# Ledger of designs, part 102: peptides against a protein of PDB entry 8YR4

Target 1, 309 residues: chain A of PDB entry 8YR4
Amino acid sequence: PRGSPALQLVVLICLGLMGLERALNVLVPIFYRNIVNLLTEKAPWNSLAWTVTSYVFLKFLQGGGTGSTGFVSNLRTFLWIRVQQFTSRRVELLIFSHLHELSLRWHLGRRTGEVLRIADRGTSSVTGLLSYLVFNVIPTLADIIIGIIYFSMFFNAWFGLIVFLCMSLYLTLTIVVTEWRTKFRRAMNTQENATRARAVDSLLNFETVKYYNAESYEVERYREAIIKYQGLEWKSSASLVLLNQTQNLVIGLGLLAGSLLCAYFVTEQKLQVGDYVLFGTYIIQLYMPLNWFGTYYRMIQTNFIDMEN

## One batch from the design tools (peptide; made by RFdiffusion4, then SolubleMPNN)

Design b2_p17_5_s1 (from b2_p17_5, 14 letters changed)
Fold by OpenDDE base, seed 5:
Structure b2_p17_5_s1 (fold): chain B 309 residues (1-309), chain A 17 residues (1-17)
Amino acid sequence: as target 1 above (309 residues)
Amino acid sequence: RLEELLKKNEEEFNSEF
């Protein structure tokens, strides 16, 4: 935000808090590992109690497996409200200024309500795109990279390779299947708009419909439009289930391969029981934000299309 | 009403994330 040193400081604090979330995402599994190892070794109560208390405190700061409900995330979200409001207002004023510079012919060709809707969509698309990129996409990619580095350094290189292949395949399939699904979603949205337009036209002409006793005919036309919409909705929803199941299978195969390899190394006394728990916990933690990646990718594409209009 | 529902769903969606 140019022109407000206070808002620039808030952005820097938010970036610092995002870095702290990344550190917590590594530390929480490590402390959980240490608890499992201390329990396995029957360590003294004082050491165990300190490690458990530290883990619970770090888990409170991190929040759930998504990181979205932790104290650090909530503090970041709270501080970001002022930055978002400043950005939104600045985009709205730029769009409004640009609308006043447009030719009278452009304004006469469009209804004022359509112009305002384009302005609102333009503002939401820019602000939404920035929020999704900065707070969802970039942090998720950072957590994947940190995970690959961590497993490559502290585990065998095979674990880093499994995570790399699993996440690369997951991201690639998510993009490809989401692009394929976009066709069904566009067809659904077009049919929804057509169904709504027919309902509005029938209701605006209610007196004429009643005069001709055409109520049953209009109801049947609306029913046919709903059935056609539901056929497209089913394709959209079924394609979403297929995406989610494909994602779950890729993560499940990565978890299976890595867990079997970890279990084997524990039996060979090369790793501890806590390292098995760490691997499983960390993979599940990476999976939580990745579940939403298909939604983020689609929202980014929609927001880009809405910015070009 | 649908634009308000879309805005409200976008705001709820942006508030849940």
Scores: peptide ipSAE 0.007, ipTM 0.395, DockQ to the pose 0.151
Fold by OpenDDE base, seed 4:
Structure b2_p17_5_s1 (fold): chain B 309 residues (1-309), chain A 17 residues (1-17)
Amino acid sequence: as target 1 above (309 residues)
Amino acid sequence: RLEELLKKNEEEFNSEF
């Protein structure tokens, strides 16, 4: 934000906190590995208790691997409120000034309340999309890259390759299945609007419906519209289950391949038992944000289509 | 049409979170 050094400092602190979240995503699995190794070695209670306490503290800072539940993320979100409000107000004022520059012919063809509602929604969509990209998409991609680098350097190039192939396949299938699903969602949405419009039209014409005793006919017509809607809703919901199951299968195959390879290297005494646990926990931590990536990609596509119209 | 799409996106964003 140009003109407020305080808001610039808050943005820098938020970026620093995002970097700290990336560091925590690496450190938490490492400390969990160290606990498993210390338990295996029957290490002294003082060393174990210190490592467990440090792990729990780091896990409190990180949260559940979803960027919404950790102390660092909550602090970032809290500090970002003022930056979001400043950005929202700036976008809203830019839209409002642009609306005032539009021709009188454009304003005469539209109701002022509809124009304001389009402006508010446009502002919310742009600000939401930007916050979403910065705080969820970019961090998730960064965590994947950090994961590939970490496994390639500290384990073997084969682990980095498995993570790369698994995450690339996951992202590709998420995009392709989400684009396919968007057709069913649009069809459901169109039928929902048509069903609502029929209900509103029937209720606005209530006196006429009552005069002709056509209540049973309007109810049956509404029932048929609901059945048609539910058929499209089922396709939308079933396509979501198929997306989630496809995602789960890809992660399951990646976890299987990597866990078998870890188990083999532990048997060959090249890795410790804790390194097996580290791999499993790290892959699960990458999966949790990625589950939202489908929702994420869809919001991006819809907001872009909505900005062109 | 844009207004209906944006409202649906906002309702769907609020229903998935």
Scores: peptide ipSAE 0.006, ipTM 0.426, DockQ to the pose 0.160
Fold by OpenDDE base, seed 1:
Structure b2_p17_5_s1 (fold): chain B 309 residues (1-309), chain A 17 residues (1-17)
Amino acid sequence: as target 1 above (309 residues)
Amino acid sequence: RLEELLKKNEEEFNSEF
């Protein structure tokens, strides 16, 4: 943010905390591996207890795999509040200033409450886009790249290739299926608005409907609109199930291929039992934020459309 | 459910801001 060195320092601290979250995403599986190896070797209790305590502390900092409940994520979210409020206020003031520069004809055709609702949607869309890009999309892509590098360097090039192919296929299918799904969601939202508009029009004309005893006719027209809405809602919901199932299949195949290869290398004594547990834990940890990627992609698209309006 | 949780988290986020 230009003009406040304090807010610039908070942004740098938040970026540092995001870097710490990326480091924790690598360290937590490594410490879990080390616990499994120490248990397998029947290591002394003092070494095991120190490694377990260190793992639990790192897991507290990371949180429940998605980072959303971790101490570092909560501290980042808390510090970001002031930066977000500054950004929202700046966008809101820019939109408000631009609205005052618009022609009198534009204002005479619109109610003040509709203009404010457009301004609020525009502010929310820009701040939402920035939040999703900075806190969800970029970190998830960074975690994938770090994962590919880590597995390629510390395991074998074959593990890095499996993760690369699995994540590339997952992201590509997520984008393609989400684009296809967006058509059904737009049709659903358009029909919802049309159904609501019909209900409001019928209720505003209630006296006229009652005077002509047309209540049964208006109820039947509303029922037809609901049936048409539910047909579009079913397509939207079924497309979401298809997306989730496709994602689960891709991750399941990647987990299967990598787990079998890891098990094979453990039987050849090239890897330890802890390395098998590390691979499974790390892939599941990458999957949790990726499950939301389709929703983030859709939110980004919706917010771009809402900024063009 | 994920979209409802995100919409709820976005509504909680928009209600906290």
Scores: peptide ipSAE 0.014, ipTM 0.472, DockQ to the pose 0.090; fails the geometry check
Fold by OpenDDE base, seed 2:
Structure b2_p17_5_s1 (fold): chain B 309 residues (1-309), chain A 17 residues (1-17)
Amino acid sequence: as target 1 above (309 residues)
Amino acid sequence: RLEELLKKNEEEFNSEF
């Protein structure tokens, strides 16, 4: 934000908190590993109690593994409210000034309520897109890269390769299936709007429908529109189940391959039992934000289309 | 007016989700 050093400082603090979330995403599984190893070795109570207390504190800072419910994420979200409000107001004022520069012919052809709605959609799409990019997409990609580096350095190179292949396949399939689903959702939304328009037109012409005793005809036309809508809704919902099942299958195969390989190296005494628990915990932690990636990707695409219109 | 209110309520609903 140009012009306010206070908001620039808040942005820097928010970026620092995002870096802290990335560090917590690595540290929490490591501390959990250390607890399992200390329990296996029958370590003294003082070292175990300190490690457990440290783990619980780090887990409180991180939250549910997505970061979204953790103290650090909540503090970041709270501080970002002022930056979002500044950005929103700036975009809104730019749109409003541009609307005043438009030709009288453009204003005479549009209702003031439609113009304000276009301005509000434009402002919400820009601010939403920026929030999804900065707080969801970029952090998730960073966590994947950090995960690949961590497993490649501290585990055998085969673990880094499994994580890389699983994440790459997951992201690719999520994008491809989400783009395929977007066609069904657009068709559903178009038919929903057409069904609503028919209902409103029938209700606005209620006196004419009553005069001609055409109620049965209007009900049948509305039923046909509902059946057509439900056929598109079913395709949208079935495509969502297919996406979720495809994602679950990729996760399941990655977890199976990595857990079998980890178990093998534990049997060869190359890894400890805690390393098996670390792998499972870390993989699950990487997959939690990825479950929302398809939704975020689609929201980003929608916001881009709404900005172009 | 009813179409505009329905459309406005739908847009408010779609903006909260």
Scores: peptide ipSAE 0.000, ipTM 0.362, DockQ to the pose 0.093

Design b2_p17_5_s2 (from b2_p17_5, 15 letters changed)
Fold by OpenDDE base, seed 2:
Structure b2_p17_5_s2 (fold): chain B 309 residues (1-309), chain A 17 residues (1-17)
Amino acid sequence: as target 1 above (309 residues)
Amino acid sequence: SLERKLEEQRERLLSEF
């Protein structure tokens, strides 16, 4: 944000907190591994208690795995409110000034409510896109890269390859299936708008419909429109189930391959029991933000289309 | 007037979704 050094400092603090979240995403599985190894070795209570307390504190800072947002993420979100409000207000004022520069002929052809809706959609699309890119997409990609590097350096290169192939296949299939689903969702939304328009037109012409005793005809036309809508809704919903099942299958295969390989290396005494638990914990942790990736990708794509219109 | 109010309500409902 140009012109406010205070907001620039808040942005830098938010970036620092994002870096801390990446560090926590590596440290939490490591501390969990260490607990399992200390339990296996029957280590003294003092070292175990300190490691458990440290793990719980790091897990409180991270959140995620318990279904709760972590303290660091909450603090980042809280600090970002002022930056978002500044950005939103700036975009809104730019759109508003541009609307005042438009020709009188353009304004006479449009309703004031439609103009305000265009301004609100433009502001929400830009701010939403920036938020999703900065806080969801970029961090998720960073966590995947960090995960691949970690498994390649501290495990056998085969683990890094499994994570790379699993995440690459997951992302590719998520994009391809999401683009395929977007066609069904667009068709559904178009038919929903057409069905609602028919209902409004029938109700506005209520006196004419009553005069001609055409109520049965209008009800049948509305039923046909609903059946057509439900056929498209079913395709949209079924395609969502297919996406979720495809994602689950890819993660399941990656987890199976990696867990079998880890179990094999534990039997050869090349890895400890804690390393098996670390692998499973880390893969599940990488899956959590990826589960939302298909939703974020679609929101980003929609916001881009809404900015072009 | 009623059409315009219904369209404005529909636009508000569509903006909340």
Scores: peptide ipSAE 0.000, ipTM 0.309, DockQ to the pose 0.066
Fold by OpenDDE base, seed 1:
Structure b2_p17_5_s2 (fold): chain B 309 residues (1-309), chain A 17 residues (1-17)
Amino acid sequence: as target 1 above (309 residues)
Amino acid sequence: SLERKLEEQRERLLSEF
């Protein structure tokens, strides 16, 4: 943010905390591996207890695998409040200033409540887009790249290739299916607005409808609009189930291939039992934020469309 | 349901911001 060195420092601290989250995403599986190896080797209690305590502390900092409930994520979110408020207020004031520069004819055709709703949607779209890019999309892509590098260097090139192919296929299918799904969601939202507009028009003309005893006719027209909406809602919901199932299948195949390869290398004594557990834990940890990627991608598209309007 | 929970979390995040 220009003009506040304090808020610039907060942004740098938040970026540092994001870097710490990336380090925790690698360290937590490593410490869990080390616990499993120490248990397998029947290591002394003092070494085991220290490694378990260190793992639990790192897991507290990371949170529930996605970082969304971890101490570092909560601290980042808390510090970001002031930056978000500064950005929202700046965008809101820019939109408000621009609305005052618009022609009197534009304002006379619109109610003040509609103008405020457009300004609020515009502010929410810009600030929402920024938050999704900075806190969800960029970190998830960084975690994938770090994962590919880690598995390629510390396991074998074959593990890095499995993760690369699995994540590339997952992202590609997520984008393609989300683009296809967006058509159904747009059709649903358009029909919802049309159904709501018909209900409002019928209620505003209630006295006229009652005078002509046309209540049954208006109810039947509203019922037809609801049935048409529900047909589009079903297509939207079914397309979401298809997306989630496709994602689960891709991750399941990647997990299967990598777990079988880990198990094989453990039987050949090239890897330890802890390395098998590390791979499974790390892939599941990557999957949790990726499950939301389709929703984030759609939100980015919606926010761009809402900025063009 | 997950999208609605994310929109509700977004609205909560946006209402907390």
Scores: peptide ipSAE 0.014, ipTM 0.440, DockQ to the pose 0.090
Fold by OpenDDE base, seed 4:
Structure b2_p17_5_s2 (fold): chain B 309 residues (1-309), chain A 17 residues (1-17)
Amino acid sequence: as target 1 above (309 residues)
Amino acid sequence: SLERKLEEQRERLLSEF
């Protein structure tokens, strides 16, 4: 934000906290590995207790692998409120000033409520898209890259390749299935709006419907519209389940391939038992944000479509 | 005036759902 050094400092602190979250995503599995190795070696209680306490503290800072539940993420979100408000207000004022520069002929052809709804959708779409890109998409891609580098350097090139192939396939299938699913969602939303419009029109014409005793006819027309909506809703919901199941299958296959390879290297005494646990926990940690990636990609597409209209 | 009241009611109904 140009003009407020305080908000610039808050942005820098938020970027620093995002970097700390990336470091925690690597450190938490490492400390968990170290606990398993210390338990296997029957290490002294003082060393074990220190490592467990440190792990729990790092896990509190990180949260449950979904960035939203950790102390660092909550602190970042809290600090970002003022930056988001500044950005939102700036976008809203830019849209509002642009609306005032539009020709009188444009304003005479549109109702004021429709113009305000377009302005609100535009502001929400831009601010939402930026927030999702910065706080969800970019961090998730960074965690994948860090994971590939980490496994390639500290395990073997084969582990880095498995993670790369698994995550690339996951992202590709997420995009392709989400684009396919978007057709069903658009059809559902169009039918929802049509069903709502019929209900509103029937209620606005209530006196006329009452005068002609057409209540049963309007109820039956509304029922038919609901049944048609539910048929499209089912396709939308079933396509979401198919997406989630496809994602789960890809992660399951990646976890299977990598866990078998880890088990083999542990048997060959090239890796420790803790390294097997590290791989499993790290892959599951990468999966948690990725499950939301299909939702983020869909919101990005929706926000672009809502900006073109 | 009546159309504007009907639109305000339509917007209220659309906001409650």
Scores: peptide ipSAE 0.000, ipTM 0.278, DockQ to the pose 0.046; fails the geometry check
Fold by OpenDDE base, seed 5:
Structure b2_p17_5_s2 (fold): chain B 309 residues (1-309), chain A 17 residues (1-17)
Amino acid sequence: as target 1 above (309 residues)
Amino acid sequence: SLERKLEEQRERLLSEF
């Protein structure tokens, strides 16, 4: 945000809090591992109680497996409200100024409400795209990279390779299947708009429909439009289930391969029981934000298309 | 209920108009 040093400081604090979330995502599984190892070794109560208390405090800061509900994430979200409002207002004023510079012929060729809708979509697309990139996509990619580095350094190189292959395959399949699904979603949205337009036209002409006793005819036309919409909605929803199941299978296979390998190394006394729990916990923690990646990717594509219009 | 959804859709269309 150019021109407000206070908002620039808030952005820097938010970036610092995002870095702290990344550190918590590594520390929480480590402390959980340490608890399991201390329990297995029947360690003294004082050491166990300190480690448990530290884990619970770190878990409060992190929040759930997504990190989205933790104290640090909530503080970041709260501080970001002012930055988002400043950015939104600046984009709205730029669009509004540009609309006033456009020729009278352009304004006469478009309805005022269509112009306002384009302005609102333009503002929401820019602010939405920036928010999704900065707060969802970049942190998720960072957590994957940190995970690969961590498993490669503190486990065997095979664990880093499993995480790399699993996440690369997950991201690639998510993109490919989401692009394939976009065709069904576009067809659904076009039919939704057509169904909505027919319903509005029938309601605007209600007096004429009543005069001709055409109520049954308009109801049947609307029913046919709904059935056609539901056929496209089913394809869109079924393709979403297919995406989610494909994602779940890839993560499940990665979890299976890594868990079996970890269990084998525990039996060989190369790893501790806590390391098995760490691997499972960390993979599930990576899965939580990735489950939304298909939604983020689609929103990014939609926002890009809405910015070009 | 259908009238209210259609009226909310009409108001959303009219607020988008």
Scores: peptide ipSAE 0.000, ipTM 0.341, DockQ to the pose 0.050

Design b2_p17_5_s3 (from b2_p17_5, 14 letters changed)
Fold by OpenDDE base, seed 4:
Structure b2_p17_5_s3 (fold): chain B 309 residues (1-309), chain A 17 residues (1-17)
Amino acid sequence: as target 1 above (309 residues)
Amino acid sequence: SLLEKLQQQQEELNSEF
């Protein structure tokens, strides 16, 4: 943000907190590994209690596997409110200024309510896109890259390859299936709006419907519109289940391959039992934010289309 | 607001998982 050193400092703090979240995503599985190893070795209670307490504290900072409920994420989100408000206001003022620079012929051809709706969509789409890119997409991609590097350096190159192939396949399938699903969702939303418009039209013309005793006809017409909507809703919902199952299958296969390889290396005494637990914990931790990636990708696509209109 | 609709869609999406 140009012109406010305070907001620039807040942006730097938020970037620092994002870096801390990435560090926590590596440290939490490591501390969990260490607990398992200490339990296996029957280590003294004082060492175990300290490691468990440290793990729980780090887990509180990290939050759940989505990261959205973690103390660090919440603090980042809280601090970002002022930056978002500044950015939103700046985009809104730029759009408003641009609307005033447009020709009188452009304004005479459009209703004032349509112009305001375009301005609101433009502002929200830009601000939303930036928020999703910075806080969801980029961090998730960073966590994947950090994971690949970590497993390649501290385990074997084969683990890094498994994670790379699994995550690349996951992302690719998520994009492809989400694009396919978006067609069904658009058709559903269009039919929902058409069904709602019919209900509103029938209710606005209530006196005319009463005069002609056409109530049964309007109810049947509304029923047909609902049945058509439900047929599209089913396709949308079934396509979501297919996405989730495809994602789950890819992660399951990656987890299977990597877990078998970990187990093999533990039997060869090249890895400890805790390293097996680390791998499983880390993959599951990567999976949780990736479930939302299809949603983020769809929101990004919607926001781009809303910016072109 | 449109932000409330986006938040509500995000909450609906958060409730679908």
Scores: peptide ipSAE 0.007, ipTM 0.451, DockQ to the pose 0.265
Fold by OpenDDE base, seed 3:
Structure b2_p17_5_s3 (fold): chain B 309 residues (1-309), chain A 17 residues (1-17)
Amino acid sequence: as target 1 above (309 residues)
Amino acid sequence: SLLEKLQQQQEELNSEF
C-alpha cells in the first residue's frame, strides 16, 4: 500500500509469517520422524521428552496441517484484516469515483440497484482474487516446490521425481477436470435462475393464476423446471465426485510408489523407520490444501469473469 | 468441521454473488 508505512510494515510481517509457515511445514514432519527414530532406538527419556515437547509446540504453531487453524496462520489472518480493509475501501472509492465520471445517459439507462450491484461485484472480485492468490494459491505452490527440493536433497533424487510427477499430474488433472466441470456448473446456475424467475413471476401474478384456475398448470411447469435443474445438479455433483476421486487416486499412486521405495531403502539400512513415517506424513500434509485447489481455481475464474463484466 | 467452515465461507461467497 502506497502512503502508509504502518501498513507496509504489516505486509512485511505477514510475508515473514508466510515464510515461517513454510518452514513449519518442513520442520513438523522432521520432528515427528525424530520421535519415531528415538522410540525405535529406545533412547533416554530426557531426549525423547524434549523432542516430543518441541514437536507439540511446532504443531501448535502450524495447526492441523490445513494452514487455516495454526497460531501463525491465525496471527497472519488477524494482521491482514487492516490491509484487506484498506484495499477494499480504495477499490470501492475508485469504482464510485468512476461511476460519477460516467455520462448521465449511462445512468438513465440503468436502475440504481444494478449500478450498486456492479460496484459491489467489482470490489468483491478484486479483493477476493488477491486474497485467494496470496493466501491459498502461492503458498500451496511454494510448499510443493519446497517438498521437491527437500526430498531431492535429504532422501534421493527418485523421491523428488515421484513428488514432482505426482504433483504435476495432480495440478494438470485438477485444472482440466475443473474447466470441464465449469460447463455443468454454469448450465446448472442458469437453470436455477430461470426456475427461480418462473416461481417469482407465478407468485407476482397470483391473482391472474387464481382467476384462470391455473394453479395445477403452474405447479406442473415448476415441477418440470425442478426436474431439469436436478438433472444439471446431478451432473455438477457427479463431476465433483469424479474430480475428488481422480485427485485421491493420483495422491494414492504417489504415496504407494514413494512408500514402497522408502520401505526398500529402510530394508537396505540407507533410511530409518522414522523416514518412512516422514514421507507418508509429508505427502498427506501436501494433499490437504491441494484438495481445495480445484475450488480456488474455479473461484479465481469466476472472479476474473465478473471483473470483465 | 473445517469442511463446514469452508462450506459456510462458500455459501457466504455464493450469497454475495
Scores: peptide ipSAE 0.007, ipTM 0.461, DockQ to the pose 0.111
Fold by OpenDDE base, seed 1:
Structure b2_p17_5_s3 (fold): chain B 309 residues (1-309), chain A 17 residues (1-17)
Amino acid sequence: as target 1 above (309 residues)
Amino acid sequence: SLLEKLQQQQEELNSEF
């Protein structure tokens, strides 16, 4: 944000907190590994209790693996409210100023409520796009890269390769299936708007409909429009289930391959029991944000289209 | 979740539009 050094400092603090979240995403599994190893070795209670207390504190800072419920994420979200409000207001004022520069002919063809609706859509689209990119998409990609580097350096290179192939396949399939399903969702939304417009037009002309006793005819036309909508809704919903099942299958196969390889290396005494638990915990932790990646990608596409209009 | 709140805010925004 240009012009407010206080808001620039808040942005830097939020970026620092994002870096801390990335560090916590690595440290939490490591501390959990260390607990399992200390339990396996029957270590002294004082060492175990300190490691457990440290793990619980780090887990409180991180939250439930979704990142959204952790203390650091909540603090970041709280501090970001002022930056978001400043950005929103700046975009809204820019759109509003641009609307006033447009020709009188453009304004005479549109109702004031429709013009404000376009301005609010544009503002929401920009702020939503920025929020999803900066706080969800980029951090998730960073966590994947950090995970690949971590497993490649501290585990065998085969673990880094499994995570790389699994996450690359997951992201690629998520994008391809989300683009494919966006066609069904657009068709659904277009048919919903057309069905609603027909209902509103019939109700506005209710006197004419009564005069001609056409009530049964208008109800049947509305029923046909609903059936057509529901056929598109079913395709949209079924495509979402297919996406979710495809995602679960890819992660399940990656988890299976990596867990079997971990178990083998534990039997060969090359890894400890805690390292097996670390791998499973880390993969599940990476999966939680990724489950929403298809939703983020779709929101980004919708917001981008709403900015072009 | 923050996602449900952002989705709900976006659905509220999309329902007001």
Scores: peptide ipSAE 0.007, ipTM 0.426, DockQ to the pose 0.133
Fold by OpenDDE base, seed 2:
Structure b2_p17_5_s3 (fold): chain B 309 residues (1-309), chain A 17 residues (1-17)
Amino acid sequence: as target 1 above (309 residues)
Amino acid sequence: SLLEKLQQQQEELNSEF
């Protein structure tokens, strides 16, 4: 934000908190590994209790597992409210200033309520796009890269390769299936608008429908439009289930391959039991934000189209 | 962008008058 050093400092603090979230995403699985290894070795209670307490504190800072947001993420979200409000207000004022520069003929051809709705959509699209890119997409890609580097350096190149192939296939299939779904969603939205327009037209012409005793005809035409809409809605919803199952299958295959390889190396005494638990925990942790990636990608595309319009 | 389309519509309207 230009002109407010206080808001620039808040942005820097939010970026620092995002870096801390990335560090927590590596540290939490490591501390969980260490607990499992200390339990396996029957380590002294004092060492175990300190490691468990440290893990629980790091897990409180990170959040996740039960869909709970961590303390660091909540603090970041809280601090970002002021930056979002400043950005929103700046976009609204730029749009409003530009609307006042437009010709009287443009304003006479459009209802004031339509102009305000266009301004609100433009502001929400810009602020939404920025939030999803900076706080969901970029951090998720960073966590994947950090995960590949971590497994390649501390386990074996084979684990880094499994994570790389699994995440690359997951992202590629998520994009391809999301693009394939977009046609069903567009068809559904077009049929919804047509069904709504027919219902509005029938209700606006209520006196004419009553004069001709055409109520049963209008109800049957509306039923046909609903059945056609529900056929498209089913395709949209079923395509979402197919996306989720495809994503689950890719993660399941990556988890299977890596867990079998980890179990094999534990039997050869090259890895400890805690390293098996770390791999499973870390892959599940990478999966959690990725499960929403298809939704974020679609929201980003919609917001870009709404900004281009 | 919505702003660019609004500018283009204003330029088109100003070129017809």
Scores: peptide ipSAE 0.000, ipTM 0.293, DockQ to the pose 0.024

